# Designs tried in a protein design run: peptides against a protein of PDB entry 4QMF. Part 33

Target 1, 175 residues: chain A of PDB entry 4QMF
Amino acid sequence: ESSFMTLFPKYRESYLKTIWNDVTRALDKHNIACVLDLVEGSMTVKTTRKTYDPAIILKARDLIKLLARSVPFPQAVKILQDDMACDVIKIGNFVTNKERFVKRRQRLVGPNGNTLKALELLTKCYILVQGNTVSAMGPFKGLKEVRRVVEDCMKNIHPIYHIKELMIKRELAKR

## One batch from the design tools (peptide; aimed at target 1 R107 T115 M167)

Design b2_p22_1 (made by RFdiffusion4)
Pose (drawn by RFdiffusion4):
Structure b2_p22_1 (pose): chain A 175 residues (1-175), chain P 22 residues (1-22)
Amino acid sequence: as target 1 above (175 residues)
Amino acid sequence: SEEDELIMKAIEEMEEELEEEE
């Protein structure tokens, strides 16, 4: 009955092709069927007659979505857990110009990826920047904070204010 | 900790970048 599909870029195909056996196995634990269409370049997840809880298909949809945005499989299967949520943030329709987009995304990740890592430490979330998207995984609150930072960064508001704020909040909680 | 040091370094880098852009 329930079926969700997603598309993936070609540079991701090789990786998925070699780790797909691990994906159907992780999904087999929940009795969710999955198909990898190489010609179309897509991934599909479906519920079966023998699926215990059909709602997990939503999580399965998130899994393949994370896999389509260059999130590594070991990190991605965590979405099949309970205390895990995700958010794939689209950053394409903020800037019409290509140079400014790269400027703001590079600002988002920063030198040596430090500022991006700092966000991971402060929101307690896994964050990955790829092409037109920023994929995030972890606690709901931290996810809200990540989306807030990313969206406000793709708009010309610098992430320094947010990082400082979160640092102050953390030290206040430390007390 | 090592993580706190990394956060402080990231804050310094972002302040320098914001000053350059101003």

Design b2_p22_1_s1 (made by RFdiffusion4, then SolubleMPNN; from b2_p22_1, 7 letters changed)
Fold by OpenDDE base, seed 3:
Structure b2_p22_1_s1 (fold): chain B 175 residues (1-175), chain A 22 residues (1-22)
Amino acid sequence: as target 1 above (175 residues)
Amino acid sequence: SEEEKLIEEAIELLEKELEEEE
């Protein structure tokens, strides 16, 4: 049997407690067992003797990973769909200066979140900027684009350049 | 489309931000 564990920060505990029954129900459909350990601050997913699809455990792993990074359950649970992939992009290691980090991270979001929304639309992804990570969910191609934009932003390449490029590509695809 | 409008609006705002940062 396969098992995966993910630690979660203390500030997520209350939320995870409230949705854990929903997590259990969603995973039960696939005969995946799960455990929320409030003492350790961990989530665990396990295959059972009744698990039919061996690949679903990897999606369950991704589910708890997303939940640990503040993705809300109604969105995170979509990872269990066959056509849905995810990526957790670590952004905290690109810049040591805190102010510079915050500034570049804010560029990903933009005024009223419009930059992020534009990027989501262009890549057909869900994107959550939280702490030292960016969580994304969507098609593999879109996820690759998101990672490029996010990492380049942390390398001081403003998202606008990529957004403009993606917009042009989108227009060309309509022809 | 509504999506295109949102993207264009975002681009416009981003351009303003770039001008302010330069």
Scores: peptide ipSAE 0.103, ipTM 0.731, DockQ to the pose 0.878
OpenDDE base, seeds 1, 2, 4, 5: peptide ipSAE 0.037, 0.036, 0.092, 0.082; ipTM 0.659, 0.648, 0.724, 0.706

Design b2_p22_1_s2 (made by RFdiffusion4, then SolubleMPNN; from b2_p22_1, 7 letters changed)
Fold by OpenDDE base, seed 3:
Structure b2_p22_1_s2 (fold): chain B 175 residues (1-175), chain A 22 residues (1-22)
Amino acid sequence: as target 1 above (175 residues)
Amino acid sequence: SMDEELIKKAIEELEEELKKEE
């Protein structure tokens, strides 16, 4: 038997309560058990005797991790697909100055979120910037690119340089 | 494609933003 638990912040409680039946149903298809503990503020996933694919528990682990980091369920549940990977990038430790942190984090999003959207399109990833983390879902190659852009941004390398590079690569790939 | 147009627009916006930060 394998189990994984993740804590979630208090502000996620109401949402998680709302969607937990959907989580249960999604995991039931794979014979993975799950528990929402409102007292502890935790989510747990666990294999059962009927779990066929032992690797699915790792995806279930990732599911609750993503949910804890504010990824909406309709997006997070896609992690259960074979071709979908995820990454949770910690960005809060690159800069100690709060104002500088906020500024650099905002660069990832850009005007009206268009910078983030462009990055999503170029990497074929879903990307959520929230608090001290960036959550991403997509192909492994794309996730690698996202992590590079995100971390470099927090190191004061503006995303535009990477976006231009990715755009050029995209154009070259069409030839 | 629509995606290409969106990306190009975002690049344009970023270029403008960089000019403001310089």
Scores: peptide ipSAE 0.334, ipTM 0.868, DockQ to the pose 0.822
OpenDDE base, seeds 1, 2, 4, 5: peptide ipSAE 0.295, 0.330, 0.297, 0.304; ipTM 0.854, 0.866, 0.854, 0.856; seed 5 fails the geometry check

Design b2_p22_1_s3 (made by RFdiffusion4, then SolubleMPNN; from b2_p22_1, 9 letters changed)
Fold by OpenDDE base, seed 3:
Structure b2_p22_1_s3 (fold): chain B 175 residues (1-175), chain A 22 residues (1-22)
Amino acid sequence: as target 1 above (175 residues)
Amino acid sequence: SEDDKLIEEAIKLLEEELKKEE
């Protein structure tokens, strides 16, 4: 039997309580057990004797990881699909200056979130910028592109350069 | 396409913001 646990911040507790029945139901379909510990502030997923697919526990692990990083349940639960992958990109350690960090993180989102939306469209990924992490869900190729753009942004390479490049590639693919 | 328009709009806005930061 395999189990995985992740901690979640206190501000996430209320939301997790509201959706935990949905989490349980989604995982029950795969015979994965789950526990929400409000005292410790943790989520746990574990295989059972009835778990058929041994790989699903890894997806369950990813599910609770995404939930802990503020990804909404309707989106996070898609990780249980075979063709869906995810990545949690830590961005908090690229820059020590808080103001610089905030500025670069905001560049990922852009005016009215349009930069982020463009990146999502170009990579076919869902992307959430929250705190010290960027959570992404989508095809593996797209996730690699997202990580590159995100990390480069934190290294002071503006996302516009990558977005333009991806747009050109998109246009070429239509030919 | 609609997606292309959204991307172009984002690029336009990004270029404007980049100019402000420089």
Scores: peptide ipSAE 0.300, ipTM 0.857, DockQ to the pose 0.881
OpenDDE base, seeds 1, 2, 4, 5: peptide ipSAE 0.192, 0.207, 0.298, 0.288; ipTM 0.761, 0.758, 0.859, 0.855; seed 1 fails the geometry check

Design b2_p22_1_s4 (made by RFdiffusion4, then SolubleMPNN; from b2_p22_1, 9 letters changed)
Fold by OpenDDE base, seed 4:
Structure b2_p22_1_s4 (fold): chain B 175 residues (1-175), chain A 22 residues (1-22)
Amino acid sequence: as target 1 above (175 residues)
Amino acid sequence: SADDKLIEEAIKELEEELKKEE
């Protein structure tokens, strides 16, 4: 048997309680067991004797990881699809100054969310900026691009430069 | 495409915001 556990912050507890039956149902289709521990504040997924696909447990691991980082269930559950990958990018350790951190994180979102929207379109990824992490879901190539933009942003490289580059590449690919 | 137009518009807005920060 294989098992994975992820801790979640207290503010996420109420939501996780509301959707846990849906999580259970989704994982049951793959014969993956799951446990929500409200005392410890953890989610656990584990294979069972009926689990036939050994790779699905890794996707289940990713599912609870995404849920812990505030990705909503209808989006997070898509990780169970074969063509879907994810990444959780830690952004809290790039700068020590809180104000600078907030400013750079806000740049990822941009005015009216336009920066994030553009990045999502260009990379074909779902992207959620929350707390000290950025969660992304999509194709591997897109995820790689997202991580670059996100990390560079926290290093004080404005996302606009990457967005322009990605736009050019997109246009060239359509020719 | 529709997405291309959205991206272009976003870029334009971001460029304007960048100028304001300079």
Scores: peptide ipSAE 0.282, ipTM 0.846, DockQ to the pose 0.725
OpenDDE base, seeds 1, 2, 3, 5: peptide ipSAE 0.167, 0.167, 0.280, 0.268; ipTM 0.756, 0.754, 0.846, 0.843; seed 2 fails the geometry check

Design b2_p22_2 (made by RFdiffusion4)
Pose (drawn by RFdiffusion4):
Structure b2_p22_2 (pose): chain A 175 residues (1-175), chain P 22 residues (1-22)
Amino acid sequence: as target 1 above (175 residues)
Amino acid sequence: EEEELDEELEELAEKIIEEHEE
């Protein structure tokens, strides 16, 4: 009955093609069927007659969505867990110009990826920047904070104010 | 102004990473 599909870029195909057996196995634990269409370049997840809880299909949809945005499989299967939520942030329709987009996304990740790592440490979330998207996984509150930072960064508001704020909040909680 | 903010943010990020590695 329930079926969700997503598209993936070609540079991702090879990775998925070699790890797909691991995906259907992880999904087999929940009795969710999945197909990988190479010609179309898509992934599909479906519920079956023998699926215990159909609502997990939403999580399965998130899994393949994370897989389409260059999130590694070991990190991605965690979405099938309970205390795990995700958010794939679209950053494409903020800037019409291509140079400024790269400027702000690079500002988002920063030198040596340090500022991006700092966000991971402060929001307690896994964050991955890829092309037109920023994929995040972890606690709901931290996810809200990540979306806030990313969206406010793709707009010309620098992440430094947010990082400082989160650092102050953390030290205040330390007390 | 933007360069100064970037430099300050990089220093802050390095500090936070170092604190985490300790």

Design b2_p22_2_s1 (made by RFdiffusion4, then SolubleMPNN; from b2_p22_2, 9 letters changed)
Fold by OpenDDE base, seed 4:
Structure b2_p22_2_s1 (fold): chain B 175 residues (1-175), chain A 22 residues (1-22)
Amino acid sequence: as target 1 above (175 residues)
Amino acid sequence: EEEKLDKELEKLSKEILEEKER
């Protein structure tokens, strides 16, 4: 039997309490048990004797990881699907200067979130920029591209270079 | 240079979004 635990920030508590019954229901379908610990500020998932697919626990792990990083439940729960992968990219350690960090993070998002939305379309991923992390969900290949763009942006490589590259790839795929 | 790239990125992003709306 396997278990995984993820801590969540205090500001996430209210939301998690609200949706936890839905989390439980979703995981129950797979015979995965889950616990929300409000004192510790943690979520736990674990296999049970009735868990049929042992691999689903890894997806459950990813689910709580995504939830901890502010991904809304209706989106996060999609991780339980076989064709869905995710990535949580830590961006807070690339730049020590707060102002530079904010600027580069904002560049990734763009005006009205347009850059991020464009990146989502190009990679066929869901992308959420929150705090010191970027959460992404989608096909593995798309996730790889997202991570590249995100990390490079934090390294002061302008996203436009990658966006152009992805556009070319997209056009080629349409043929 | 940075500002130029920002503007170009915005234009490109809008184009991508508009294409999807079609």
Scores: peptide ipSAE 0.683, ipTM 0.947, DockQ to the pose 0.922
OpenDDE base, seeds 1, 2, 3, 5: peptide ipSAE 0.681, 0.679, 0.680, 0.680; ipTM 0.947, 0.946, 0.946, 0.946

Design b2_p22_2_s2 (made by RFdiffusion4, then SolubleMPNN; from b2_p22_2, 11 letters changed)
Fold by OpenDDE base, seed 2:
Structure b2_p22_2_s2 (fold): chain B 175 residues (1-175), chain A 22 residues (1-22)
Amino acid sequence: as target 1 above (175 residues)
Amino acid sequence: DEEKLEEELNKLSEEILEEKKR
C-alpha cells in the first residue's frame, strides 16, 4: 500500500473543501482513496486493494501537490492522464531581497500576463505563478523548458532571450 | 536597457498570442 500526503496553506482551505467531492470522484475511477484533513491542513491519497495500476498513485500525489499550490481542479485533474506531467518549481530561494524577488517574478509574468501566456504557448504547458512557486503542466520537454526560463529569470536572466530561443525552436519543429 | 527589453518582450509576446488566434 502506497500513500502520499501534502500540506496546504490555510487560504486554500475553502476552495479545497468546495472541490473535494470532485477530487474524490476523479480518484475513485482509479480506485485511489483520498482524505481532506481540514484540521491539519493536509490532503492524502492512497492505494486500495482494488487499485489496478500502482503507478497511478504517483499521479494522485501530483494532483494534490498541484491543488495545494493553487492550481484549479479542472486543470490539476488533467495530471491523471497518461500523457500529462507536472512540475512545481520553487522560486523563493533564488533571491533573498524581497523587492528583487517580486520584480523578477513579475518580469516572468509580464504585463497582463502576456509573457507567461506566450511561454505557455511556446512550451505547450499550463503555467501558474503563485507565491513562491511556479506550477506547470504539460509534456516533459515543455516542462524542462519552463523550468529553465523560470529559474533563469529568478537568476536575473531576462526572459526575452529564452522566448526568442523558443520561438526559433518552435519554427524549426514545424518543419 | 531593461525597460527596452521589457517592451520588446511584451511585443514579442503579443505577436505570439496573436498568432494563436489565427
Scores: peptide ipSAE 0.638, ipTM 0.944, DockQ to the pose 0.885
OpenDDE base, seeds 1, 3, 4, 5: peptide ipSAE 0.629, 0.624, 0.637, 0.622; ipTM 0.944, 0.942, 0.945, 0.943

Design b2_p22_2_s3 (made by RFdiffusion4, then SolubleMPNN; from b2_p22_2, 9 letters changed)
Fold by OpenDDE base, seed 4:
Structure b2_p22_2_s3 (fold): chain B 175 residues (1-175), chain A 22 residues (1-22)
Amino acid sequence: as target 1 above (175 residues)
Amino acid sequence: MEEKLDKELEELSNKILKEKER
């Protein structure tokens, strides 16, 4: 038997309560058990004796990880699909200065979120910037690209360079 | 320099988004 637990911030509690039945239903299809602990502020997933695919527990782990980082359930649940991967990129430790952090994070998002939307299109990923983390879902290749852009942005490498590169790659792929 | 790059990124992002909408 395998189990994984993830803590979630207090501000997520209300939302998680509202969607937990849906989480349970989604995981029940795979015979994965789950528990929402409101006292501890944790989510737990675990295999059962009826779990057929032992690998699904890793996806369940990723599901609760994504939910803890503000990814909405309709998007997060897609992680249970075989072709879907995810990444949670910690961005809070690259810069100690708060103002500099905010500036670089905002640069990644862009006006009206357009930079982020463009990056999503180029990488075929879903990307959510929340607090000190960036959550991404998509193909492994795209996720690798997202992580590179995100981390480099926090290291003060302007996203424009990567966006241009990705555009070129996209055009080549259309041929 | 950063401001210039920010503007370029904004413009490029907009182009990407517009292209997808077509």
Scores: peptide ipSAE 0.685, ipTM 0.946, DockQ to the pose 0.941
OpenDDE base, seeds 1, 2, 3, 5: peptide ipSAE 0.681, 0.682, 0.680, 0.680; ipTM 0.945, 0.944, 0.944, 0.945

Design b2_p22_2_s4 (made by RFdiffusion4, then SolubleMPNN; from b2_p22_2, 11 letters changed)
Fold by OpenDDE base, seed 4:
Structure b2_p22_2_s4 (fold): chain B 175 residues (1-175), chain A 22 residues (1-22)
Amino acid sequence: as target 1 above (175 residues)
Amino acid sequence: SEEELDKELDKLSQEILKEKER
């Protein structure tokens, strides 16, 4: 028997309550049990005696991790697919100055979210910037690229350099 | 400058998005 627990911030409680039946249904297909604890503010997933694939518990772990970081359920549930991976990148510890943090985080997103959308296209990933974390879902190669761009941005390496590099790589891949 | 790079990045991002729409 394997189990994983993830804490979630208070502001996510209402949403998680709303979608928890859907979470339960999705995990039931894999015979993974789940619990939403509103007192502790936690989500738990666990294998059961009927769990056929023991590896699915790791995906369930990732599901609740993504949900805790504000990824909406229709997107987060895709993690249960075999070809889908995810990453939760902590960005809050790269700079101590709040204003500098906000500036660098905003640079990653860009005006109207254009930079983030462009990065999503280039990496074939879903990317959500929320609070002190960036959640990404997609192929492993794309996730590696996302993490590099995100962390470098927080280290004051401008995303434009990486975007240009990714554009070149994309063009080469089309040929 | 960083501000100039920000503007260039946004322009480039928009181009990428437009290319996808075509």
Scores: peptide ipSAE 0.705, ipTM 0.949, DockQ to the pose 0.958
OpenDDE base, seeds 1, 2, 3, 5: peptide ipSAE 0.702, 0.703, 0.701, 0.701; ipTM 0.948, 0.948, 0.948, 0.948

Design b2_p22_3 (made by RFdiffusion4)
Pose (drawn by RFdiffusion4):
Structure b2_p22_3 (pose): chain A 175 residues (1-175), chain P 22 residues (1-22)
Amino acid sequence: as target 1 above (175 residues)
Amino acid sequence: SEEEELDEELEELAEKIIKEAE
C-alpha cells in the first residue's frame, strides 16, 4: 500500500549500487520492501502484507532521502532507531546568483569545516552539506537550532552570533 | 572588511570549541 520514492544524482549511484544489499537487509528487519531503479535514478520504499508497524515507512522514506543527499549508510540507518529524527534543509531558493550562494554555503561550512564541526558539537547533531541541501540528524531541539542557523546563514546573517549564543547557553548549563 | 573580521573571529571560536571537545 504505502510507497515513497526519491531521486538521486548520478555521482551517488555507484555508492548506493554497492551498499544497496545492506539497505534491503536493514529494511528487511522491519519488512519494508525497497527497489533501486538505476535507469530512472531513483529509490523506492514500500510496505508489504507482513509489515508489523506501517508507520516506520516514514522513517524508511527518511532513510532513502538521506541516502540521496550523500549521507553515508552507517550514519543513515540510525534514522530507523527511535530517538532519532532528521531534517534535510533545502538551500537552493535563497540566492538567485551562483557566486553569492557559494559564498554563503562556504561561510556555512567555513575553513577546514571547523564552524560546521562546531555546530555539530553544540547542537549535538550530525550535519552534512551537499550541493543544494544540508542534511541533519539528531535530537529534535538540536535539529531546530541547526535549521535556524542554516536558514539564517543562507540569508546574510553570519553564524558567529548563533555559535556564540549556543556556547553561552552551554556554559550556563554547565554551572 | 567587516565580514572578513567576523569570519576570522568565528574561526578562532570554532577552533576553541573543537579543542574543548577533545

Design b2_p22_3_s1 (made by RFdiffusion4, then SolubleMPNN; from b2_p22_3, 6 letters changed)
Fold by OpenDDE base, seed 4:
Structure b2_p22_3_s1 (fold): chain B 175 residues (1-175), chain A 22 residues (1-22)
Amino acid sequence: as target 1 above (175 residues)
Amino acid sequence: SEEEELEEELNKLSEEILKEAE
């Protein structure tokens, strides 16, 4: 049997407790067992004797990973769909200066979240910027694009260059 | 500054993208 465990920060505890019954119900449909350990601060998913799809455990792994990084359950649970992929991008190690980090992270979000929303539309992805990570969900092609924009932004490459490129690509795809 | 100009342009483009999606 396969098992995966993910730690979550303390500030997520209350929310995870609230939605854990929903997590359990969603995974039960696939005969995947799950455990929320409030002492350790961890989530665990594991196959059971009744698990028939060997690939679903990997999606369950991704589910708890997303939940640990503040993705809300109604969005995170979509990872169980066959056509949905995800990526958790670590952004905290690109810049050592705290102020510079915050500035670049904010640049990715933009005023009123407009930059992030635009990027979501262009890539057909869901994107959440939280703490030292960016969580994304969507098609693999879109996820690749998101990671590039996010990492480059943290490397002080302004998102505008990628946005323009994605706009062009989108227009070409409509033809 | 150059950064401010880029931020402004990006915001304009973003708004256009959002408007088209409505």
Scores: peptide ipSAE 0.659, ipTM 0.951, DockQ to the pose 0.918
OpenDDE base, seeds 1, 2, 3, 5: peptide ipSAE 0.653, 0.655, 0.648, 0.646; ipTM 0.950, 0.950, 0.949, 0.949

Design b2_p22_3_s2 (made by RFdiffusion4, then SolubleMPNN; from b2_p22_3, 9 letters changed)
Fold by OpenDDE base, seed 4:
Structure b2_p22_3_s2 (fold): chain B 175 residues (1-175), chain A 22 residues (1-22)
Amino acid sequence: as target 1 above (175 residues)
Amino acid sequence: KEEEELEKELEKLSNKILEEAR
């Protein structure tokens, strides 16, 4: 028997309540039990005696982790697919100055979110910037690239350098 | 400023990527 618990911020409570039946249904297909605790502000997933694939609990863990970080359910639930991986990148500890943090985070997003959208295309990942975390979903190779760009951006390395590099790699891959 | 130039260039590249994807 394996279980994992994730705390979620208060502002997510309403949404999580709304979609929890869908979460339950999705996990039931794998015989994974789940609990939403509104008092503690936590989500829990656990294997049952009927769980066939013990590895699915790790994906369930990732599911609730993503949900806690504002990833919408229709996207987050894709983590249960075999070919899908995820990463939650903590960005709040790279700088202490709030204004500097906001500026660097915004640089990652770009005007109208275009920088982020471009990065998603280049890495074939879904990327969500929310609060002090960046959530990403996609292939492992793409996730590695996302983390590099995100962390470097918070370290004041402009994303343009990585974007150029990724563009070159993409062009080479087409050939 | 160098940063402004980089931002403009990034915007250009981003737009290119987005346009190619459409």
Scores: peptide ipSAE 0.629, ipTM 0.942, DockQ to the pose 0.913
OpenDDE base, seeds 1, 2, 3, 5: peptide ipSAE 0.624, 0.629, 0.621, 0.614; ipTM 0.941, 0.941, 0.940, 0.940

Design b2_p22_3_s3 (made by RFdiffusion4, then SolubleMPNN; from b2_p22_3, 10 letters changed)
Fold by OpenDDE base, seed 4:
Structure b2_p22_3_s3 (fold): chain B 175 residues (1-175), chain A 22 residues (1-22)
Amino acid sequence: as target 1 above (175 residues)
Amino acid sequence: SEEEKLEEELNKLSEEILEESR
């Protein structure tokens, strides 16, 4: 059998407790077992003898990874769909200066979250900026674009350049 | 500043994208 474990920050504990029955139910449909360990602060998923599709364990792994990074359950559970992929982008290691980090992270979000919402539309992804990570869900092509924009932003490349590029690409894709 | 100019332009484009999606 295969198993995966992820740690979650303490501030996430209360939420995870409230939705864990829903997590269990969602994974039960695929005969994947799961455990929430509040002492260790971990989530575990594992295959069972009844698991039919061995590949679903990888999606379950991604589910708990997303949940650990503050993605809400109604969104995170969509990872179990065949056409849905995800990425967790670590952004905390690009800049050592805290103020610079906060500034660049805020630039990615923009006023009222408009920049992030625009990026979501252009890439057809869900994007959540939380702490030192950016979580994204969507098509693989869109995820690659998100990662590029996010990492470049943390490298002090302004998102405007990528937004313009994505806008052009979108227009070309229209009939 | 150049930074402020880029921020303003980005905000404008973002708003346009959001409006088009509605």
Scores: peptide ipSAE 0.646, ipTM 0.950, DockQ to the pose 0.916
OpenDDE base, seeds 1, 2, 3, 5: peptide ipSAE 0.642, 0.646, 0.639, 0.634; ipTM 0.949, 0.949, 0.948, 0.947

Design b2_p22_3_s4 (made by RFdiffusion4, then SolubleMPNN; from b2_p22_3, 9 letters changed)
Fold by OpenDDE base, seed 4:
Structure b2_p22_3_s4 (fold): chain B 175 residues (1-175), chain A 22 residues (1-22)
Amino acid sequence: as target 1 above (175 residues)
Amino acid sequence: DEEKKLDEELNKLSEKILEEAR
């Protein structure tokens, strides 16, 4: 059998407790077992003898990874769909100065979240900026674009350049 | 300030994108 475990921050505990029955139900459909360990602060998913599709365990792994990074369950559970991929982008390593980090992270989000929402539309992804990570869900191509924009932003490359590029690409894709 | 100018431009562009999607 295969199993995966992820740790979650303490502030996430209360939420995870409230939705864990839903997590269990969703994974039961695929005969994937799961455990929430509040002492260790971990989530575990594992295959069972009844697991039909061995690849689903990887999606279950991604599910708990997303949940650990504050993605709400109704969105995170979509990772179990065949056409849905995800990425968790660590952004805390690019800048050592806290103020600079906060500024660049805020630039990625933009006023009223406008920049992030625009990026979501352009890439056809869901994007959540939380703490030292950015979680994204969507098509693989879109995810690659998101990672590039996010990491470049943390490297002090302004998102405007990428947004313009993505706009052009979107226009070319239209009939 | 070039950075501030780019921030403003980005916001305007973002708003435009959002409006077009509605």
Scores: peptide ipSAE 0.723, ipTM 0.963, DockQ to the pose 0.938
OpenDDE base, seeds 1, 2, 3, 5: peptide ipSAE 0.721, 0.721, 0.720, 0.719; ipTM 0.963, 0.963, 0.962, 0.963

Design b2_p22_4 (made by RFdiffusion4)
Pose (drawn by RFdiffusion4):
Parts: sequence; C-alpha cells; structure tokens
Structure b2_p22_4 (pose): chain A 175 residues (1-175), chain P 22 residues (1-22)
Amino acid sequence: as target 1 above (175 residues)
Amino acid sequence: SEEEELDEELEELAEKIIEEAE
C-alpha cells in the first residue's frame, strides 16, 4: 500500500549500487520492501502484507532521502532507530546568483569545516552539506537549532552570533 | 572587511570549541 520514492544524482549511484544489499537487509528487519531503479535514478520504499508497524515507512522514506543527499549508509541507518530524527534543509531558493550562494554555503561550512564541526558539537547533531542541501540528524531541539543556523546563514546573517549564543547557553548549563 | 573579521573570529572560536571537545 504505502510507497515513497526519491531521486538521486548520478555521482551517488555507484555508492548506492554497492551498498544496496545492506539497505534491503536493514529494511528487511522491518519488512519494508525497497527497489533501486538505475535507469530512472531513483529509490523506492514500500510496505508489504507482512509489515508489523506500517508507520516505520516514514523512517524508511527518510533513510532513502538521506541516501540521496550523500549521507553515508552507517550514519543513515540510525534513522530507523527510535530516538533519532532528521531534517534535510533545502538551501537552493535563497540566492538567485551562483557566486553569492557559494559564498554563503562556504561560510556555512567554513575553513577546514571547523564552524560546521562546531555546530555538530553544540547542537549534538550530525550535519552534512551537499550541493543544494544540508542534511541533519539527531535530537529534535538540536535539529531546530541547526535549521535556524543554516536558514539564517543562507540569508546574510553570519553564524558567529549563533555559535556564540549556543556556547554561552552550554556554559550556563554547565554551572 | 567586516565579514572577513567575523569569519576570522568565528574560526578562532570554532577551533577553541573543537579543542575543548577533545
């Protein structure tokens, strides 16, 4: 009955093609069927007659969505867990110009990826920047903070204020 | 200039936060 599909770019195809057997196995634990269409370049997840809890299909949808945005499989299967949520943030329709987009996304990740890593440490979330998207995984609150930072960064508001704020909050909680 | 200064300050802060997490 329930079926969700997503598209993936070609540079991702090779990776998925070699790890797909691991995906259908992880999904087999929940009795969710899945198909990889190479010509169309898509992934599909479906519920079956023997699926125990159909609602997990939502998580399965998130899994293939994370896989379509260059999130590694070992990190991605964690979405099938309970205390895990995700958020794939679209950053394409903020800037009409291409140079400024790269400027702000590079500002999002920063030198040596340090500021991006700092966000991971402060929001306690896994964050991956890829093309037109920023994929995040972890606690719901930290996810809200990540979306806030990313969205406010793709708009010309610098991440430094947010990082400082989160650092102050963290030290205040340490007390 | 202002944006470069903010970037520099943010990089120093990020390095500090990473060191603290080690």

